# Peptides against a protein of PDB entry 5EIB: the designs that were tried, part 148

Target 1, 366 residues: chain A of PDB entry 5EIB
Amino acid sequence: VDLEPGTMDSVRSGPFGQIFRPDNFVFGQSGAGNNWAKGHYTEGAELVDSVLDVVRKESESCDCLQGFQLTHSLGGGTGSGMGTLLISKIREEYPDRIMNTFSVMPSPKVSDTVVEPYNATLSVHQLVENTDETYCIDNEALYDICFRTLKLTTPTYGDLNHLVSATMSGVTTCLRFPGQLNADLRKLAVNMVPFPRLHFFMPGFAPLTSRGSQQYRALTVPELTQQMFDSKNMMAACDPRHGRYLTVAAIFRGRMSMKEVDEQMLNVQNKNSSYFVEWIPNNVKTAVCDIPPRGLKMSATFIGNSTAIQELFKRISEQFTAMFRRKAFLHWYTGEGMDEMEFTEAESNMNDLVSEYQQYQDATAD
Target 2, 366 residues: chain A of PDB entry 5EIB as posed
Amino acid sequence: VDLEPGTMDSVRSGPFGQIFRPDNFVFGQSGAGNNWAKGHYTEGAELVDSVLDVVRKESESCDCLQGFQLTHSLGGGTGSGMGTLLISKIREEYPDRIMNTFSVMPSPKVSDTVVEPYNATLSVHQLVENTDETYSIDNEALYDICFRTLKLTTPTYGDLNHLVSATMSGVTTCLRFPGQLNADLRKLAVNMVPFPRLHFFMPGFAPLTSRGSQQYRALTVPELTQQMFDSKNMMAACDPRHGRYLTVAAIFRGRMSMKEVDEQMLNVQNKNSSYFVEWIPNNVKTAVCDIPPRGLKMSATFIGNSTAIQELFKRISEQFTAMFRRKAFLHWYTGEGMDEMEFTEAESNMNDLVSEYQQYQDATAD

## One batch from the design tools (peptide; made by RFdiffusion4, then SolubleMPNN)

Design b2_p17_5_s4 (from b2_p17_5, 11 letters changed)
Fold by OpenDDE base, seed 3:
Order: structure tokens, then C-alpha cells, then sequence
Structure b2_p17_5_s4 (fold): chain B 366 residues (1-366), chain A 17 residues (1-17)
């Protein structure tokens, strides 16, 4: 789905374009112009029914519909505005199904789109209410991984998207291979989301290895485990050491000893016990799938529900507030039928979310 | 292979043009 045709043509002409049904390519002509309100109230609202018709048709064809998975950006207009409209409409029609998102957070280091803080804040407001699971993927963190860890001098969207795809493949492993932990979206939510609003995840992937070092790096369970818990491997620009993990899932892939995985996962928890909440018992879950990802002998994917994610929301909120105090660009949003009050509501809800994360960070076992 | 386009320096706001 897009408000522009050119993205759909790129997917169709791509190496996987034939895996998608031609009729499932729903697209507009005008785009959202990086305006959330244009995505949500005008151009996106005109297209949403056509998307919902496809969603219904595909849902009816499912033997067992677990839920929906959206991949979108929060800095643009289509992914943010139309994406959140679509989430809202799907939630309304399928209230008993899991809404899962891969939400790409904007960063000033990757995009100079001035209104990205508005689009992100307005999107987060919708995601807090209408999603069950949101993987926070920060373009800043992806860039930093590409530059610092992967030693890419000039990171590209293709390099960033490679990390995203590896992570998406990792977190969905349990859904694609039977008999694993978190074998369905609902079970993932039950294990990862102790509080309904606190459903924003820090994803991570291991191994992250520069091309020059790949031939010299052993892939071992200890190295995967150590790297997976390293702040530099987080795909959200948050330091987990500045917060506490509410819940963690680790998904190992490849032929490895389950015993060795369990030992290393216990060791990393014990070593980092101060970074876990003590009042959530058994808050670390581990899965092992014998099938490695393509091109690797083994991998580990991290899913962290951490109170450190508030750093991401604080960053967005600070940027939002700096613009909103000046009433900068508001007329572009209000001109698309959005109320100025929705900015204040979105800001408030995101600040409340930050406060909730802080409360649970400071919570002790009574 | 997905074309590795360089990160654009600026995503300009289309509606500010």
C-alpha cells in the first residue's frame, strides 16, 4: 500500500514482486507530501476502503487469522498518517486480532524532513491505543550500526533495510516454524507485554559483523548472546542500561545446543540483573529454531520491552514541543481537516507513556 | 538485489514546495 504509484512499481519489478497478488497492490496518485494529516484525513482516507477490501479478502482466505503486521515509517505522511488510519480501521473491524507493527522512527541524522516530529508524535498516539505490539526501529540506530559496527562508510537505505529485514525475519521465526516459544502473535503479546500500553519493543540482531571481519569471526552462542544484549546492537536509539527490562525474548536460529543457550541466557541475566525488573518473574523467554537464516550458520534476535524506550519518546517529544510552541507548519495539518487539539492530545499521551515507563522503572517489589 | 540508494541528505517536505 502506498499513496504513490512509484513504490508499487518498484516492488512489482523487484525480485519478490511476483510473490504478491497484483490486486493487493493498492496505491494512490498524489502522495502524502510528508503530512500525517494528508495521510490520515484526506488522501489516505480516500484510499483506505480499497485497502480494507483487500484486507477482508485476504483475512477470509486465512485458515486461522492471528492478526495483522504493518510495516511503516512514522516520519513520512503515508506510513504515519495512512498507516495509523489503517490500523484504527482494522482494529475496529477485527478487535480480537493482534495488531503488530514494525514502526520506523524518524531521526534528524537520516532525514531533514522538518515535520517528522509531528508525524511521529501523532503516529505514536495512535500506536499506543491501537496496536498490541510495536517494534521500534530507529533510523539513527540503524545508521549507527551500519557506520560503527558494520564499518559502512556511506550507509544506504538498502543497508538499513537489510538490518530491518534480518530483524523482521528473526522476530517472526517463531510464527513461521511450529513448536517454538511465541508460536503465535497473541502468545508473544502475553509474554512480552505485561501492561497494555507498554507494548513498544527494542529489537536487536546478532551477529552484526563487518564484511572485513566476517571470515575471522566465530559464530558462537556466547558471542551471539553477548552481542544481542549489547546496547550497540539495539535497533532503537536507547541505552538499555538507562532503564529496566520488563520482558525479553531471545530467538536463536541455527544448529546449537539448547543447554548452551540456556546457560548463556542465564549468565547474561545474572550479569545484568540490575537492568531487569525483579517483580516480573520469568521475564526472559528463549526460543531456538534449528533453521538458520540465509547466509548465516546461526543468529540471535532480541526483543526487549525496556523502560529505556522512553528515551526515544522523549527525543521525539522534545522535537515536537520545540516546533509546536512556535505553531510551526500547523496550517498544513489543519488545512487537511485535522484539529489543532489532536496535537496536544498526542503530545499528552506520549508524555503519559513516558511517565508510565518511568513509574515501572522505579517500581520495586513490595 | 534491492538497489542500495544512498541515504538522501534531505527529504524535503513536498507540501512546503
Amino acid sequence: as target 1 above (366 residues)
Amino acid sequence: MLKRAPLPARKELEFEK
Scores: peptide ipSAE 0.012, ipTM 0.415, DockQ to the pose 0.016
Fold by OpenDDE base, seed 5:
Structure b2_p17_5_s4 (fold): chain B 366 residues (1-366), chain A 17 residues (1-17)
Amino acid sequence: as target 1 above (366 residues)
Amino acid sequence: MLKRAPLPARKELEFEK
């Protein structure tokens, strides 16, 4: 789905364009112009019914519909505005199904789109209420990984998207291969989301290796485990050491000893025990899939529900507040039928979410 | 620098400076 035809044409003409049904390409002509309100109330609202018709058709063809997965950016008007409109409409029609998102968080290091803080804040407000699981994929973290870890002097969207793809492949491993932990979206939610509003995940992937170091790297379970829990490998720009893990899932792929995985996972928990909440029993889950990702002998994917994710929301909120206090660009949103109160409500709900994460960070076992 | 998507033409953003 896109509000621009050119993106869809690029996907269709791409090396994997033929894996999608032609009738499942739904697109507009005008785009959202990086405006959440265009995506949500005008251009997106004109297209949403055509998308819902496709969603219904695909849902009816499922023997057992678990839920939905949306991949979108929160900085752009289509992904943010229309994406959250679609989430709302799908939630209304399928209230008993899991809503899962891969939400790309904007960063000033990656984009010059001035209104990204508005689009992100308005999106997060919708995601808090209408999603069950949200993977926070932060363009700031992706850029920093590409530059610092991968040693890419000039990171590209292709390099960032490669990390996104690796992460998405990792977190969906249990859904795609039988006999794994979190084999369905609902079990993932039950294991990862102890409180309904606190469903924002910090993903991570290992191995992350620079091209110059690939030939010298031994892939071992200890190295994967250590790298997976390293703050530098987090796909969200927050330091887990500044918060506490509510829940963790670790997904190992490749031929390895489950015993060695369990030993390393226990060791990393014990070493980092201060960074876990003590009042959620068995809050770390581990899965091992014998099938490695393409081009690797083994990998590990991390999913963390951490109170440190508040750093990401605070960053967006600070940027939002700096613009909103000046009423900068508000007329572009209000001109599409949006109320100024929706900005204040979205800011308030994001600040409440931050406060909730802080409350559970400071909570002790009574 | 990431090849940024073309910013919407500078002309619309210049009116609010």
Scores: peptide ipSAE 0.006, ipTM 0.407, DockQ to the pose 0.016
Fold by OpenDDE base, seed 4:
Structure b2_p17_5_s4 (fold): chain B 366 residues (1-366), chain A 17 residues (1-17)
Amino acid sequence: as target 1 above (366 residues)
Amino acid sequence: MLKRAPLPARKELEFEK
C-alpha cells in the first residue's frame, strides 16, 4: 500500500515482486507530501476502503487469522497518517485480533523533513491506543549502527533497510518455525506486554559486524549473548542502562547448545540484574531455532520491553514541542481538516506514556 | 549489488511547493 505509484513499481520490479498478488497492490497518485493529515484525513481516507476490501479478502482466506502486521514509517505522511488510519479501521472491524507493527521512528540524522516530529507524535498517539505490539525501529539507531559499528561512511536507505529486514526476520522466527517460544502473536503479547499501554519494544540483532571484520570473527553463544544486550546493538536509540527491563525475549538461530544458551542467558541476567524489574518473575524468555538466517551460521535477536524506551519518546517530544510552540507548519495540517487540539492531545498522551514508563521504572518490590 | 540509494538530504516537503 502506498499513496504514490512509484514505490509499488519498485516492489513489483524487485527480486520478490512476484510473491505478491497483483490485486493486492493498492496505491494512490498524489502522495501525502510528508503530511500526516493528508495520510489520515484526505488522500489516505480516499484510499482506505480499497485497502480494507483487500484486507477482508485475504482475512477470509486464512484458516486461522491471528492478527495483522503493519510495516510503516512514522516520519512520512503515508506510513504515519494512512498507516494509523488503517490500524484504526482494522481494529474496529477485527477487535479480537492482534495488531502488531514495525514502526520506523524518524531521526534528524537520516532525514531533513522538518515536520517528522509532528507525524511521529500524531502516530504514537494512535499506536498507544490501537496496537497490541509495536517494534520501535529507530532510524537514529540504524544510522549509528551503520556508521559506528558497520563502519559505513555514507549509510544508505539500503543499508538501514538491511538491518530492518534482519531484525524483522529475527523477531518473526518463532512465528515461522514450529515448536518455538511465542509461536503466535497472542502468546508474544502475553509474555512481553505486562501492561496494555506499555507495548513498545526495543529490538536488537547480533552479530553486527563490519564487512572488513566478518571473515575474522568467530560467532559464539557468549559473544552473541553479550552483543545482544549491548546498547550499541539496539535498533532503538535508547540505553537500557538508563531504565529497567519489564520483559525480554531472546531468539537464537543456528546449531548451538541449548545448555550453553541457558547458561549465558542466566549470566547476562545476573550481571545486569539492576537493569531488570524484580517484581516480574521469569521476565526473560529464550528460544532456540536450529535454522540459521541466510548467510550466517548463527544469530541472536533481542526483544526488550524496557522503560528506557522513554528516551526515544522524549527525543520526539522535545522536537515536537520546539516546533509546536512556534506554530510552525500547523496550517498544512489544519488545512487538511485537523484541529490544533489533536496536536495537544497527542503530545499529552505521549507524555503520559513517558510518565507511566518512569513510574514502573521507579517501582520497587514490596 | 543493489544500487543502494544514498540517504536523501533534505526531503523537500511536497506541500512546501
Scores: peptide ipSAE 0.011, ipTM 0.391, DockQ to the pose 0.016
Fold by OpenDDE base, seed 2:
Structure b2_p17_5_s4 (fold): chain B 366 residues (1-366), chain A 17 residues (1-17)
Amino acid sequence: as target 1 above (366 residues)
Amino acid sequence: MLKRAPLPARKELEFEK
């Protein structure tokens, strides 16, 4: 789905374009112009029914519909505005199904689009209310991983999207291969989301190794485990040491000892016990899949529900507030039929979410 | 139209086999 035809032509002509049904390419002509309100109330609203018709058709073709997975960007107009409209409409029609998102957070390090804080804040408001599970994929963290860890002198969208693809492949492993923990979206939600509003995840992928160091690194379970819990390996730009883990899932892939995985996972929890809440029992889940990802002997994918995610929301909120106080570019949104009150409501709900994460960070077992 | 300047396209990270 896109509001621009050129994106669909690029996907269709790409190496994987043939994996999608031609009739499932739904696209507009005008684009959203990086405006959430164009995506949500005008251009996106004209296209949403055509998308819902395809969603219904594909849903009816499922033997057992678990839910939906949306991949979108919160900095753009289409992914943010139309993506959240689509989430709302799907939630209305399928209230008993899981809504899962891969939400790409904007960063000034990756994009010069000045209105991204508005698009992100308005999107987060919708995600708080209408999703069950949201993987926070932060372009700032992806850029920092590419530059610092992978030693790419000039990171590209291809380099960032490769990390996204590896992470998406990792977190969906349990859904794609039989006999795994969290084998369905609802079980994942039950294990990862102790409080309904606190459904924003910090993903991570290991191994991450620079090309110059690949030949010298042994892929071992201890190294994967250590890297997966490293703050520099988080695909959300927050330090887990500044918060507490509510829940964690680790998905190991490749031929390895389950005993060694369990030992290393216990060791990392014990070493980092101060960074876990003590009042949620059995809050770390581990899965092992014998099938490695393409091009690797083994990998580990991390899913963290941490109160440190508030650092990401605070960054967006600070950028939003600095623009909104000046009413900068606000007329581009109100001119598409949006109310100024929706900005204030979205800011308030995101600040409430930050306060909720802080409350649970400071909570003791008393 | 605020076009996102595409970051320069590099070759995908080849995971060595």
Scores: peptide ipSAE 0.008, ipTM 0.423, DockQ to the pose 0.021

Design b2_p17_6_s1 (from b2_p17_6, 13 letters changed)
Fold by OpenDDE base, seed 1:
Structure b2_p17_6_s1 (fold): chain B 366 residues (1-366), chain A 17 residues (1-17)
Amino acid sequence: as target 1 above (366 residues)
Amino acid sequence: MEEKAKELLEKLLEERR
């Protein structure tokens, strides 16, 4: 789905374009112009019914519908505005199904779109209420991984998207291979989401290795485990050491010893015990899938529900507040039928979310 | 306009540090 035809043409002409049914391409002509309000109330609202018709058709063809997965950006107008509209409409029609998102967080290091803080804040407001699971993929963290870890001098969108695809492949492993931990979206939610609003995950992937060092690096369970818990490997721009993990899932892929995985996972938890809440028992889950990812002998994927994720929301909130106090660009949103009050409500709800994470960070075992 | 807007955002963020 897109409000611009060019993106759909790129997907259709791509190496995997034939996997998608032609009738499942729903697109507009005008785009959202990086405006959340155009995506949510005008251009996106005109297209949403056509998308819902496709969603219904595909849902009816499922033997066992678990839920929905949306991949979108929060900085643009389409992914943010229309994406959150679509989430709302799907939630209304399928209230008993899981809503999962891969939400790409904007960064001034990656994009020159000035209104991204508005689009992101308005989107987060919707995601807090209407999603069950949200993987926070932060363009700032992706850029930093590409630059610092992968030693790419000028990271491209292709380099960032490669990390996104590896992460998405990793976190969906248990869904794609039956008999694993978190074999369905609901089990994942039960294991990862102790409180309904606190459903924003920081993903991580290992191995991340520069092309120049790849030949010298062994792929071992200890190295994967160590890298997976390293703050520099988090795909959300927050430091886990500044917060506490509420819950963690680790997904190992490839031929390895389950015993060695369990030993290394226990060791890393013990070394990092100060960064876990003590009042949630058995809050670390581990899965091993014998099938490695394409091109790797083994990998590990990390899913963390950490109170440190508040750093990401604080960053967006600071940028939002800086613009909103001056009413910068606000007329582009109000001109699409938005009220200034909706900005204030979105800011308030995001600040409440930050406060909730802080509350659970400071909570002690009774 | 985008460059001026970026410069404005950068200034706004610097004024808060």
Scores: peptide ipSAE 0.068, ipTM 0.759, DockQ to the pose 0.028
Fold by OpenDDE base, seed 2:
Structure b2_p17_6_s1 (fold): chain B 366 residues (1-366), chain A 17 residues (1-17)
Amino acid sequence: as target 1 above (366 residues)
Amino acid sequence: MEEKAKELLEKLLEERR
């Protein structure tokens, strides 16, 4: 789905263009112009019914519909505005199904779009209310991984998208291969989301290795485990050491000893015990899939629900507040039918979410 | 419009340092 036809043509001409049914390409002509309001109330609102018709058709073809997965950006107008409109409409029609998102967070290091803080804040407000699980993929963190860890001098969107794809493949492993822990979206939510609003995850991937170092690196379970819990391997721009893990899932892929995985996972928990909440028992879940990802002998994917995620929301909130206090660019949103009250409500809800994470961070076992 | 927006954002970011 896109409000621009050029994106759809790029997907169709790409190496995977034939994977998707031609009738499932729904697109507009005008684009959103990086405006959330165009995506949500005007251009996106004109297209959303056509998308819902396709969603209904595909849902009816499922033997067992678990829920929905949306991949979108929060910086642009289409992914943010139309994406959150679509989430709301799907939630209304399928209230008993899981809503899962892969939400790409904007960064000033990656994009020159000035209104990204508005688009992101307005989107986060919708995600807090209408999603059950949200993977926070932060362009800040992706850029830092590409530059520092992968030693790419000039990270491209292709490099970032490669990390996103690896992460998405990792976190969906349990859904795609039978007999795994968290084999359905609802079980994942039960294990990962202790409180309904606290459903924002920091994903991580291992191994992250520069092309020049790949030849010399032995991939071992201890190394994967250590890297997976390293803040430098997190795809959300927050330091887990500044917060506490509410819940964790680790997904190992490749031929390895389950015993060795369990031992290393126990060791890393014990070493990092101060970074876990004490009042949630058995809050770390581990899965092993014998099928490695393409091009690797083994990998590990991390899913963390940490109170440190508040750093991401604080960054967006600070940028939002700086613009909103000056009413910068607001006329582009109000001109599409938005009220200034919606900005204030979105800011308030995101600040409440930050306060909730801080409350649970400071909570001690009685 | 994008250039003026970039200049304004840079100014907003500089005023915070």
Scores: peptide ipSAE 0.028, ipTM 0.576, DockQ to the pose 0.028
Fold by OpenDDE base, seed 4:
Structure b2_p17_6_s1 (fold): chain B 366 residues (1-366), chain A 17 residues (1-17)
Amino acid sequence: as target 1 above (366 residues)
Amino acid sequence: MEEKAKELLEKLLEERR
């Protein structure tokens, strides 16, 4: 789905365009112009019914519908505005199904789009209420990984999208292969989300290696485990050491010893025990899939529900506040039918979410 | 860029299989 035809033509003409049904390409003509309000109330609202018709058709053809997965950006107008509209409409029609998102957080290191903090804040407000699971894929973190870890001097969107795709592949491993932990979206939610609003995950992937070092790096279970818990391997720009893990899932892929995985996972928990809440028993889950990702002998994917995710929301909130206090660019949103009150409500709800994470971070076992 | 995305998607498709 897109509000611009060119993106759909690129996907259709791409190497994998044939995996999608032609009738499932739904697109507009005008785009959202990086405006959440165009995505949510005007251009996106005109297209949403056509998308819902496709969603219904595909849902009816499904033998066992678990839920929905949306991949979208929060900085652009289509992914943010129309994406959150679509989530709301799907939630209304399918209230008993899991809503899962891969939400790409904006960064001024990656995009010069000045209104991204507005689009992100307005989107987070919707995601808090209408999703069950949200993977926070932060362009700030992706850029930093590309630049610092992968040694790319000029990271491109393709370099970032490669990390996104590796992460998405990793976190969906248990859904795609039988006999794994969190084999369905609902089980994932039950294991990872102790409180309904606290459903924002920081994903991580290992190994992250520069092209020059890949050929010489031995991949071992201890190294994967250590890298997976390293803040530099997180796809969200948060330091886990500044918060506490509520829940963790670790997905190992490749031929390895389950015993060695369990030993290393226990060791990393014990070494980092101060960074876990003590009042959630058995809050670390581990899965091992014998099938490695293509081109790697083994990998580890991390899913963390951490109170440190508040650092991401604080960053967006600070940027939002800096613009909103000046009423900068607001006329582009109000001209599409939005009220300034919607901005204040979205900011308030995101700040409440930050406060909730902080409360649970400071909570001790009785 | 497109080549890396292609390689990853080929990987994902092979994993579905």
Scores: peptide ipSAE 0.000, ipTM 0.281, DockQ to the pose 0.014; fails the geometry check
Fold by OpenDDE base, seed 3:
Structure b2_p17_6_s1 (fold): chain B 366 residues (1-366), chain A 17 residues (1-17)
Amino acid sequence: as target 1 above (366 residues)
Amino acid sequence: MEEKAKELLEKLLEERR
């Protein structure tokens, strides 16, 4: 789905373009112009019913519909505005189904779109209310991984999207292969989301290795375990050491010893015990899939529900407030039918979310 | 125009720090 036709042509001409049904390409003509309001109230609102018709058709073809997975950017107008409109409409029609998102967070390091803080804040407000699970894929963290860890001098969107793809493949492993932990979206939510609003995940992936170092790197369970818990490998721009893990899932892929995995997972938990809440028992879950990812012998994917995720929201809030207090660019949104009150409500809800994370960070076992 | 917008955002962020 896009508000621009050119994106659909790029997907169709791509190496996997033929795996998608032609009728499942829904697109507009005008684009959103990086404006959340165009995505949500005007251009996106004109297209949403056509998308919902496709969603209904595909849902009816499912033997057992678990829920929905959306991949979108929060910095643009289409992914943010139309994406959150679509989430809202799907939630209304399918209230008992899981809503899962891969939400790409904007960064001034990656994009020159000045209004990204508005689009992100307005989107987060919708995600808090209408999603059950949100993987926070932060463009700032992705850029830093590409630059520092992968040794890419000038990271491209292609390089960032490679990390996103690896992460998405990792976190969906349990859904795609039988007999795994979190084998369905609802089980994942039960294991990862102790409180309904606190459903924003910090993903991580291992191995992350520069092209020049790949030939010299051994892939071992201890190294994977260490790397996936390393703050530098988090794909959300927050330091887990500044918060506490409410819940964690680790997904290992490849032929490895379950015993070795369990030992290394216990060791990393014990080493990092101060970074876990003590009042949630058995808050670390581990899965092992014997099928490695393409091109690797083994991998590990990390999913963390951490109170440190508030750093991401604080960053967006700071950028938002810097613009909003001056009413910068607001006329582009109000001209599409938005009220300034919607900005204030979105900012308030995001600040409340930050306060909730802080409350549970400071909570002790009674 | 995008470059001027970026400069404005940077200025707005600096004024907040």
Scores: peptide ipSAE 0.065, ipTM 0.748, DockQ to the pose 0.030

